# Ledger of designs, part 12: peptides against a protein of PDB entry 4GMN

Target 1, 375 residues: chain A of PDB entry 4GMN
Amino acid sequence: RYANITLLALVTLASIGTDFQETLVKGNQGSRESPISAADEEWNGFDDADGDAMDVDQKSSSGEDQEEDYEEIDVKEDDEDDDDDSITSEMQADMERVVGADGTDDGDLEDLPTLRELIQTAVPQLIRLSNLPIDSDESLTIQSHALSALNNISWTISCLEFANGENANIHNAWYPTAKKIWRKTILPILEADSADLKLATQVTSLAWAVARVLHGETPTDGNPHRKFISLYHSSKQQAGGNSNSIEEPEDPFQGLGVKCIGVVGSLAHDPAPIEVNREVGVFLVTLLRQSNNVPPAEIVEALNQLFDIYGDEELACDKEVFWKDGFLKHLEEFLPKMRTLTKGIDKRTQPELRTRADEALLNLGRFVQYKKKHA

## One batch from the design tools (peptide; aimed at target 1 C159)

Design b1_p11_1_s3 (made by RFdiffusion4, then SolubleMPNN; from b1_p11_1, 4 letters changed)
Fold by OpenDDE base, seed 4:
Structure b1_p11_1_s3 (fold): chain B 375 residues (1-375), chain A 11 residues (1-11)
Amino acid sequence: as target 1 above (375 residues)
Amino acid sequence: MFVPIRSPLVR
């Protein structure tokens, strides 16, 4: 009796997440169908008139040289080898509090009561249900439904724009909850090293949805990027050996390989550690080099991740990874292969895959030219 | 910064 009520509640929460996603997608489509018809008002360029900026030669006076001789306070090196390992956990918890506190816009979802209850009341229960001991087929079913609900909620939130401070209230409310999903749901399941490809696909989908919001601020504990890279490779080995058709998902972009690429790509964004970025960048570039044996959808995702990770020349990863490890050469050498791959996709049978591949090919050409200009 | 051209994900 209780299990059936729990299952019904989980199915209902998963449905609410889906219905909300559909509503957001329809809302974003409706806002773009606003007819760009009317305001072709010729914004006649500002005639910057020839304002003779007079050269006012303000001789700022030479203020004097006072050499205040501040004495060398000989601070004695008292070598107390105090094992400072204990302060890092409380300071990290207080930094997690302080980074949460200095935004005077506490994620006050007063205007969004349904979303507030979803994040604050439902998600913590789903996290608890996803962490139940697996001792029966019933507990496994509950976990799967809890993961499905968390996935749908997390994907829905990841479809919101958070750039330029948009939806900051939702971001601020979601951010600590997303970290909690990562630490309490994703990591424990990923560490259990289950041979269940269905569970692995569910947790990887959830991880991608969460990492699409957290990016490089996703907790790096236990090197999760390596676990997802390992899962990528393991999934390829299993697909080659068992002629038991695990029905490849009809959508090429729903494959476990694409999801693994999406996770690790999202994890590699700034402010991720440079070595995490490097390992992911090398993985993604290696997929392009081995493209003859990689599904086209995974190549499209790997390219999109590379554009997002290395699109900013001001980031440390541009100098320390992209240029240092010679990624531009690999991308340039991949251009003719990408043209061949994209042309090989039948527009009639795989129209979405072809459209995304044509877009990724266009962006690859633009990106290579951009990087050559900003070298 | 490079901005990729992206079509809306029709999902």
Scores: peptide ipSAE 0.496, ipTM 0.936, DockQ to the pose 0.759
OpenDDE base, seeds 1, 2, 3, 5: peptide ipSAE 0.496, 0.484, 0.482, 0.481; ipTM 0.937, 0.934, 0.928, 0.935

Design b1_p11_1_s4 (made by RFdiffusion4, then SolubleMPNN; from b1_p11_1, 4 letters changed)
Fold by OpenDDE base, seed 5:
Structure b1_p11_1_s4 (fold): chain B 375 residues (1-375), chain A 11 residues (1-11)
Amino acid sequence: as target 1 above (375 residues)
Amino acid sequence: MFIPKRSPLVP
């Protein structure tokens, strides 16, 4: 009885976190419709004038009208409006305030009561539930649901802009909680060295969401970047051996490999220790060098992480790692491989992966040119 | 500072 109530509450918290993420994305899309002035650059369509109108003589074969009286099965689309009204009007109002908040510096979470309660009341309980001793299938289920809820909440928060002091109130409320998730949930699970790939995927997803906010301020205790690099390699060894369909997630960006890259990349941002940055940078550059055996989504993520980590020439990691370890040469040598890789992605079957790869290729060319100019 | 052109992460 209590277990079922706890599980229902955890499922509800996980759903709330998902719905918040969707609402943030919809809100961020609406605000970026600044009217791109239709500069009517008449792209003079290439008049491929070879309209050889092959007059295919459609022989009018008068096939007899068999009026087969197809009974119009009035499929009542029961629009089961599954009004999955899972978002309370209060949660929606909080999310609309977060998306619409023009960065008022002095906003306390007083105006965001649901988000405040989520961060201050729910998350500390989820951390507790994620850190229970695993002694039963019930405790494993509770941990999994607690991790899912923490993941969804953490991802939602990580989709907020915190640059230039935007959402500073939310950042300031989340930051100590994110560090607590890291120290009390993520690190203990990573230290337990469980062979459970499901648990590893859940904790890695959560770690990425948390590290997307904490960046190089993520606690370096116990060298977590090495654990995620090891997990990356271990996951590749398991995938190569057993045709046990871990259903490769239909989304190539939801793979454990991508998540590991996202975590370690995020951990390597300033002000991460230069040694951590170097180990991660070498790992990422090594993936590019070995790209023939690396999924395209992992290459896209590795490139994105490299651009973010080494995009600022004023950072110590630019001089002490990027230039010192000769990363530019590896990026230049990878450009033709990336062009081939990107062209090999079918736009029809993998449109998102192709779009993200085309973008990463564009950015790689620009980044190499940028770094050559700032050498 | 280099700023990559990024499409919004569609979750």
Scores: peptide ipSAE 0.424, ipTM 0.915, DockQ to the pose 0.776
OpenDDE base, seeds 1, 2, 3, 4: peptide ipSAE 0.396, 0.418, 0.400, 0.410; ipTM 0.891, 0.914, 0.898, 0.909

Design b1_p11_2 (made by RFdiffusion4; failed a check: the pose's geometry)
Pose (drawn by RFdiffusion4):
Structure b1_p11_2 (pose): chain A 285 residues (1-30, 108-237, 251-375), chain P 11 residues (1-11)
Amino acid sequence: RYANITLLALVTLASIGTDFQETLVKGNQGDLEDLPTLRELIQTAVPQLIRLSNLPIDSDESLTIQSHALSALNNISWTISCLEFANGENANIHNAWYPTAKKIWRKTILPILEADSADLKLATQVTSLAWAVARVLHGETPTDGNPHRKFISLYHSSKQDPFQGLGVKCIGVVGSLAHDPAPIEVNREVGVFLVTLLRQSNNVPPAEIVEALNQLFDIYGDEELACDKEVFWKDGFLKHLEEFLPKMRTLTKGIDKRTQPELRTRADEALLNLGRFVQYKKKHA
Amino acid sequence: SLLEERLERME
């Protein structure tokens, strides 16, 4: 039963996690009662995956179970985070997911992040999942072991397809949990790291630059949020952004549109947004 | 997304 009974079930649940994404797209061209697949994924499939993700690991074979369990959690969490939840959008699905997303973080991402050592493959897996969960949680994400510090240290240390870089994952997840209404100091640290990335953009991969700019725009674009005054202005983030604008233009033109297109067109949007961003706040004390 | 909403505000 081993090769069939356990591994097959996980790989399939993960594929179901992947392919549900197509239901969302195709469904558009035409209490989760209308979405039984998603309902079953959250209420039934996910609790067992959190359990499997937790357990040792005493042996290599259970090292594979944990990995596959993390793959399924990852695919589901990612697909769900592909939904628009801003404003009142998709509220039914948001309430069904949010508490579970908190559990995945507390019971899965956090204990694994507690024991620093040793893997890169596994460190990559947890960050991918944590990025997916924090895209929904948006600073409501738990601040317990000060996880942003760990993911920040993971970025610099793992310094030794552009958008699949682990560094991009570290930027995204730390950037996502620093949105309002996060602890203002947690936001200060994450914001400082994201801006420092620009000041020292001399050696940062272009994709990591684009993610850092998107995360910053995503965080400090609302003057009513305490962190816009308490951090963005108090620490003068505006100067680094104005200084970075010329540096951002050259690196963008340094990207071969023909080899490869996506990063180039994505970076064009970031500079465009960067310019518009430097104006909007320039207009606000 | 929040990002799109905030971009629209800036525009």

Design b1_p11_2_s1 (made by RFdiffusion4, then SolubleMPNN; from b1_p11_2, 5 letters changed; failed a check: the pose's geometry)
Amino acid sequence: SLLDLRMEKML

Design b1_p11_2_s2 (made by RFdiffusion4, then SolubleMPNN; from b1_p11_2, 6 letters changed; failed a check: the pose's geometry)
Amino acid sequence: SLRDIRMEKML

Design b1_p11_2_s3 (made by RFdiffusion4, then SolubleMPNN; from b1_p11_2, 7 letters changed)
Fold by OpenDDE base, seed 3:
Structure b1_p11_2_s3 (fold): chain B 375 residues (1-375), chain A 11 residues (1-11)
Amino acid sequence: as target 1 above (375 residues)
Amino acid sequence: SRRDLFLEKML
C-alpha cells in the first residue's frame, strides 16, 4: 500500500518532468533553432513488463444460458477533471516566466513556485529514495523510479540557457542540488560497479543531465570520467557477446554509448583539470580513429563534444591538450571518413541521424578551417 | 551553442 503510493508519486513526478521538457522544447523551437542535443526524446523507461498475464484458466464449463438481464448501470463517467491539466498549466506559466525573465540576480525562486518546490522539496526526497539499501525488488523499483524522476527534472533544467548570466536565479538554486545529486546518487551507484545495464543507463542519463549544467565544475572525486569511459568499453564488450538481449533503443541517440560520451564530454569543459580534459579528449579522438566500428550516433556526439570543449582558443586546454597532443591532424584525417559515414546513412530510414550527421560534418569542416587559421 | 558561434565567426 505505501509502496504503491510512493510509486504513483514517483511516476507523477517523472511525468511532470517530461511535460515540462516538452513545453521547453516547444518554447525553444519558437526561438532560434539551436540544435537541441539528444535530450529531446522522452526517456519513457517504463517497460510495462508487469503484464502478469493472469492465465485465467477458462475452464469451459458449459453452464446454461441464463439471460441475466444485466441492468445497464449507467456509469456516469464522472468527468474526473484531470487535475493533471491544472499542474501542467502552472508549469507552463513558470516556463513562460523563465523564458521571459531578464535574469534578476536574486537566487530566490519566489516567482517560480513550482520549480522551487521541485528543487527544494522533491529532489532531496528523490536523492534519499535513490540511496535506500537494495534488499528487495520493491526497493530496486523505488530506486529506478527515483532515478527516472531525477533524470527528467535534471534534463528539463539542463535545457535552460545559462550562458551570459541568463536564468542566474535558477542556476544558483540548481547548482548546489546538482552537486548533491552527483555526490549522493550518481557516485555511489558508479562505485557499486553493478553489472545491471538498466541501472547503468539510468545513472548515466542522469549524470549527463547534471554534467550539462555543472560542466567542468562537476566534482572530480574518484575520477568519474574514467568510470564512464570504462562503462562505455564494458557496454560494447557485452553487446558483442550477447547479440540477442540488449534491445538497442529505437533512437540511436538514446544508447548507453552516446550517454557515456555526453557525460565525459561535459566533464571535460573548462575549468576541468587538464589531465581530465586530456584523458577525455584522447578517448573522443580515439573513437574517431576507430570510426569503422563505432555507431554513427556516437561519432556525432563525440564530434559535438570536441567542438564544445576545444572551441575556445583562450582556454588552457587549447594549448596544453588540443595543440600539444596534435588533435587537429586527427580531425583533418577524419573529414573524408565522416563524409563517407554521413553519405552511408539513409535519409528515408534514419532522417534524424542523417540530419545530425550532415550538421556535424559541416561543423567539422568549419572547425578544422578555424583551427588552421588560428594556429 | 558554441557550434553556432563558429558559424557566425566564419560568416
Scores: peptide ipSAE 0.025, ipTM 0.677, DockQ to the pose 0.486
OpenDDE base, seeds 1, 2, 4, 5: peptide ipSAE 0.024, 0.016, 0.023, 0.022; ipTM 0.682, 0.632, 0.636, 0.675; seed 4 fails the geometry check

Design b1_p11_2_s4 (made by RFdiffusion4, then SolubleMPNN; from b1_p11_2, 6 letters changed; failed a check: the pose's geometry)
Amino acid sequence: SLRELRMKKML

Design b1_p11_3 (made by RFdiffusion4)
Pose (drawn by RFdiffusion4):
Structure b1_p11_3 (pose): chain A 285 residues (1-30, 108-237, 251-375), chain P 11 residues (1-11)
Amino acid sequence: RYANITLLALVTLASIGTDFQETLVKGNQGDLEDLPTLRELIQTAVPQLIRLSNLPIDSDESLTIQSHALSALNNISWTISCLEFANGENANIHNAWYPTAKKIWRKTILPILEADSADLKLATQVTSLAWAVARVLHGETPTDGNPHRKFISLYHSSKQDPFQGLGVKCIGVVGSLAHDPAPIEVNREVGVFLVTLLRQSNNVPPAEIVEALNQLFDIYGDEELACDKEVFWKDGFLKHLEEFLPKMRTLTKGIDKRTQPELRTRADEALLNLGRFVQYKKKHA
Amino acid sequence: PAPKARRIPAP
């Protein structure tokens, strides 16, 4: 039963995680009662995956179970985070998911992040999941072991298809948990790291630049948020952004539209947003 | 338009 009974069930649950994304797209061209697949995924499939993700690992075989369990959690968390939850959008699904997303973080992402050593493959898997969960949690994400510091150190140390880089994952997840209403110091650190990435953009892969700019726009674009005054202005983030604007223009034109298009068009939008961003705040004390 | 910070209300 081993090869069939356990591994097959996980790979299939993960595929179900992947393919539910097509239901969302196709459903649009035309209490999760209307979405039983999603309801079952959250209430039934996910609790068992958190359990499996936790357990040792005493042996290599259970090393594979953990990995596959993390793959399924990742695919479900990703797909769900492909929904618009800003404002009142998709509120029914948000309430069904949010507590579970907190559990995945506390019971899965965090204990694994506690034992630093040793894997790159596994370190890549947890960051991908953590990025997916934090895209929904938005600074409501738990601040316990000061996880942003660990993902920050993971970025620099793992320095040794552009958007699948682990570094992009480190930027995104740290950037997502630093939105309001996060601890103002947690925000300060993450914001400093994201800006430092620009000051020292001399060697940062272009995709990581685009993600850093999107994360910053996503965080400091509201003057009512304490961190806009407490960090963005208090630490003068505005100067580095104004200084980076010329540097950003050349790197964007350094990208071959023809090889490959997506990064180029994505970077064009970032510079465009970068310019508009430098103006809006320039207008605000 | 200038980019705005995204807000997702907690339940």

Design b1_p11_3_s1 (made by RFdiffusion4, then SolubleMPNN; from b1_p11_3, 3 letters changed)
Fold by OpenDDE base, seed 4:
Structure b1_p11_3_s1 (fold): chain B 375 residues (1-375), chain A 11 residues (1-11)
Amino acid sequence: as target 1 above (375 residues)
Amino acid sequence: EAPKAVKIPAP
């Protein structure tokens, strides 16, 4: 009886998360004027204007050389689960103020209280339910539904614009919660190294949605990028051996390989450690070099991630990875292969894949020209 | 019904 109520609640939360995404996508389609024929605009990189450089005032305190004796401070990791419940009160007051000021469409204001309750009340319970010990088919079902609800909420939030301080109230509410999802839900499931490709697909989808907001500020504990790269390779080995066609999702962009690329790409953004960026960049460039054996959707995603990671020349990863590791040569050598790949996609059977491949091919040409001009 | 997995937003 309790199980059925819990499952109904989880299905309802997952539905609400999807319905919000459909509403946001419809709202954004109303404000997006027809894509200006971007054919003639020179690609100038990504101007991440809001690099609010935290001016870490390095107060150069002249530390005098006191030889303080290394008393072995037994750092009891007091797991102070600082459940810093304190953030809830000030953020509530700012959310109520932002709702009052901008005369934007009356529809978004009614949904904001519900989104707040999803983040503050529902998500903590979903994290708890996703971490239940798997001892029964019932607990496995609860975990799967909790992960689906977390995925739908996280994807909906990742579709919001956060540039230029837009939706800053939602970003600030989500950011600590997204880190909690990462540490308490995503990492433990990745460490369990489950042969369940359904669970792996669910957690990787959630990880991508979370990493699309956290980017390079995603916790690096346990080298999660390497785990997703390993999962990518393991998924390819399993698909090659068992003639049990795991029904490739009808949507080529819903594949586990695409999701792994999306996660690791997002993790490699500034301020990610340069070695994390390098390992991801080398992985992505290696997919392009091996493109004859890589699904077209994974190539499209790998290209988009490479553009997003290396689009800004002011970032440390441009000098220390892109130029130093000679990525431009690999991208230039891939251009004729991408033209062949894109032309090989049937517009009648795979219209979305063809459209996104035509776009990625256009962007690859622009990106290579940009990088040659800024060399 | 199984919860609908959120599709990757189209760019």
Scores: peptide ipSAE 0.028, ipTM 0.737, DockQ to the pose 0.032
OpenDDE base, seeds 1, 2, 3, 5: peptide ipSAE 0.027, 0.022, 0.027, 0.028; ipTM 0.733, 0.737, 0.732, 0.732

Design b1_p11_3_s2 (made by RFdiffusion4, then SolubleMPNN; from b1_p11_3, 3 letters changed)
Fold by OpenDDE base, seed 1:
Structure b1_p11_3_s2 (fold): chain B 375 residues (1-375), chain A 11 residues (1-11)
Amino acid sequence: as target 1 above (375 residues)
Amino acid sequence: EAPKAIKIPAP
């Protein structure tokens, strides 16, 4: 009884986190859809060619009107109010405020009651539930659902813009909670069980969502970047042996390898220790060198992470890692390989992967040119 | 594009 109520509550919180993300994605798409002015391309009407009207004789078959007395089955539309109001009107209003805030109205968390309750009330309970002793299939199920809810909430928050002091209220509320998720949920799970690939995938997804907000301010205690690099390599060794057991996610960007790259890339941002940055940077550049054996989605993610980490020349990592370790040469040598890789992706079967690879290729060319001018 | 969250299917 209590387990089922807890599971239902965890599923509901995971749903809420997903629905919020969908709302934010739609809102951000709506803001980027500047109305493409429908340029009046006058579709020049096809000329009415005078096709001869063939006189098909309508033979009037007088079929007798059998008035079949259709008994009006008063189907009571049971308005099954599909109260699958997965998004409450309050949640929708909170998301509309977050998306519709043209960066000037630092709405207080007082104006975001649902988001406040998610951060302040729900997440602390989810952290508790994710850190229960695993002694039964029930406790494992509770942990999995708690991680799922934490993942969806954390991803939703990580989709908010925090640059230039945008959403500073949300950032300030989330930041200590994100560090708590890292220390109390992510790190203990990473230490306890590296053999469960499902659990590893869940915790790595959560770690990426958290690290996308904390960046280089993510707690470096116990060198978590090395754990995710080790997990990356371990996942590749297992996939190479048993082709039958890892359902590769239908979405290439949902793979454990991509998630590991996303985590370690995010961890390597300023103000991360230069040693952490170097180890991650060398890992990412090594993936590019070994690209023949690396899934295209992982290459795309590794490139994006390299651009984000080393895009600013004023950062210590530019001089002490990027230039010192000769990363520009590796990126330049990778350009022709990336062109070949990108062209090899079928636009029909993998349109998203192709689009993201075309973008990453374009950005790689720009990035190499930028770095050559600032050498 | 933001990385897609793992949509856990509602059971």
Scores: peptide ipSAE 0.027, ipTM 0.738, DockQ to the pose 0.037
OpenDDE base, seeds 2, 3, 4, 5: peptide ipSAE 0.022, 0.025, 0.025, 0.024; ipTM 0.734, 0.734, 0.743, 0.736

Design b1_p11_3_s3 (made by RFdiffusion4, then SolubleMPNN; from b1_p11_3 with R6I R7K)
Fold by OpenDDE base, seed 3:
Structure b1_p11_3_s3 (fold): chain B 375 residues (1-375), chain A 11 residues (1-11)
Amino acid sequence: as target 1 above (375 residues)
Amino acid sequence: PAPKAIKIPAP
């Protein structure tokens, strides 16, 4: 009885976290229309004159149009509006406030009661449940559900904008809790060194969500970046050896390799220690050098992390790592390989992967030109 | 786009 109620509560908290994420993603897609500043630099076209109008003779071949009556199969989209009415009116009101609030610096979530209860009441219980002694299949199930709920809440919060002091109240309330999740949930599970790839995937997903807010301020205790790099390599060795392919998730961006890259990339941002930044930067650049054996989604994530880490020339990591370790040369040498990789992705079968690879290729070209100009 | 959260199927 108590177990079933606990599991139902954990499933409900995980659902709430996903539904919030979906609505925040829909809302944020509307705001990222950055006005393309029309720098209409009139590139005055070359006036090359030679007008040989070859007279292409219009042969009027009257091909009989066989009207093949394509029976329009009226696929009734049964819009089963599964109105997953799980988003309460209170949750919608909290979300509308998060999108509209000029962030008052007080870490008091007075105006966000649902989010306050999630952070202050639910998350501390989820941390407790994730730390239960594993002595039964029931305790494993509880841990997995607690990790999933923590993951969904942490991902939702990590989708908020915190740049320029936006959502400062939410950031200030979440920040100490995120550090607690890291120290009390993530680190103990990583130190237990279990061969359970499912648990490793869950904790790595949670670690990425937490690190996307904490960045270089993520606790460096026990060198967690090295543990995630080790996990990346171990996951590749297991996938190659056992014909029990843990079915690679249908979404290439949900793979354990992508998650490991996302975690270590996020950990390497300023103000991370320069040696942590260097070890991560070398790992990411090494993936690009070995790209023939790396999934395209991991290459896309590794590129995005490199752009985010080394995009600012005023940061100490630009001089002490990027320039000193010669990363520009490796990025420039990778550019033709990225063009080949991106062209090899079928737009029909993998549209998302192709779009994100086209974007990463465009950004790589821009980033290389930027760094060459600022050398 | 952020990775989609792991949806736990509702029971």
Scores: peptide ipSAE 0.028, ipTM 0.736, DockQ to the pose 0.033
OpenDDE base, seeds 1, 2, 4, 5: peptide ipSAE 0.027, 0.028, 0.023, 0.028; ipTM 0.734, 0.732, 0.729, 0.734

Design b1_p11_3_s4 (made by RFdiffusion4, then SolubleMPNN; from b1_p11_3 with P1E R6V)
Fold by OpenDDE base, seed 3:
Structure b1_p11_3_s4 (fold): chain B 375 residues (1-375), chain A 11 residues (1-11)
Amino acid sequence: as target 1 above (375 residues)
Amino acid sequence: EAPKAVRIPAP
């Protein structure tokens, strides 16, 4: 009886976290011009000069119009208005305030009561439930649901802009809680050295969501970047041995490999220790060198992480890691491989993967040119 | 339903 009530409450908290995210994504799809990094504003340097109009000689080959009568299957989109009335009017009002909030650094969530209760009341209980002794299938189920709820809340918060002091009140309320999730939930599970790939995937997803806010300020206790790199390699060894049991997620970006890359990339940002940055940077560059055996989604994520880590030349990691370890050469040597990889993705069967690979290829070209100019 | 794995927001 109590277990079922606890599970229902955990499912409800996980749903609330998803509904908030869907609202943020739907709201932000209208405003995301991709954040042109401050480095892209100075790159006014495409002189549109030499558009040599290749005269494509229109050889009019009169091919016979076989009118294949494509019966327009009028798929009535039954607009099942799944009025998923899951978004409460209070949640919607909190979301509208987050999108419109001028960054008042009050550290108080007085104007965001639902988000305040999630951070201050729900998350501390979820941390407790995720850290229960595992002695039964019931305790495993409770842990899994607590991790799912923490994941959804943490992902939702990680979708907010915190640059330039935006949402500073939310950042300041979340930051100590995010560090607590890291130390009390993520690290203990990673230290238990469980062969459970489901649990590893859940904790890695949560770790990425938390690290997307904490970046290089993520606690370095116990070298977590090495644990996630080890988990990446272990997951590849297990997938190679048992072809039957790990359903690769239908979404290539939901794979454990992508999640491991996202975590370690986020951990390597300034002000991370230069040794942590170097170990992560070498790992990411090594994936590009070994790209023939790496899923395209992991290559896309590894490139994005490399751009984010090494985009700023004023950071100590630019001189002490990027230039010192010769990363530019590896990126240049990878450009022709990335073009081949991207062209090999079918736009019809994998449209998202193809779009993100086309973007990562474009950004790789720009990044290499940028770094050559600033050498 | 199992809570859907939170889609990583497209960058």
Scores: peptide ipSAE 0.030, ipTM 0.734, DockQ to the pose 0.032
OpenDDE base, seeds 1, 2, 4, 5: peptide ipSAE 0.025, 0.026, 0.028, 0.025; ipTM 0.737, 0.729, 0.707, 0.729

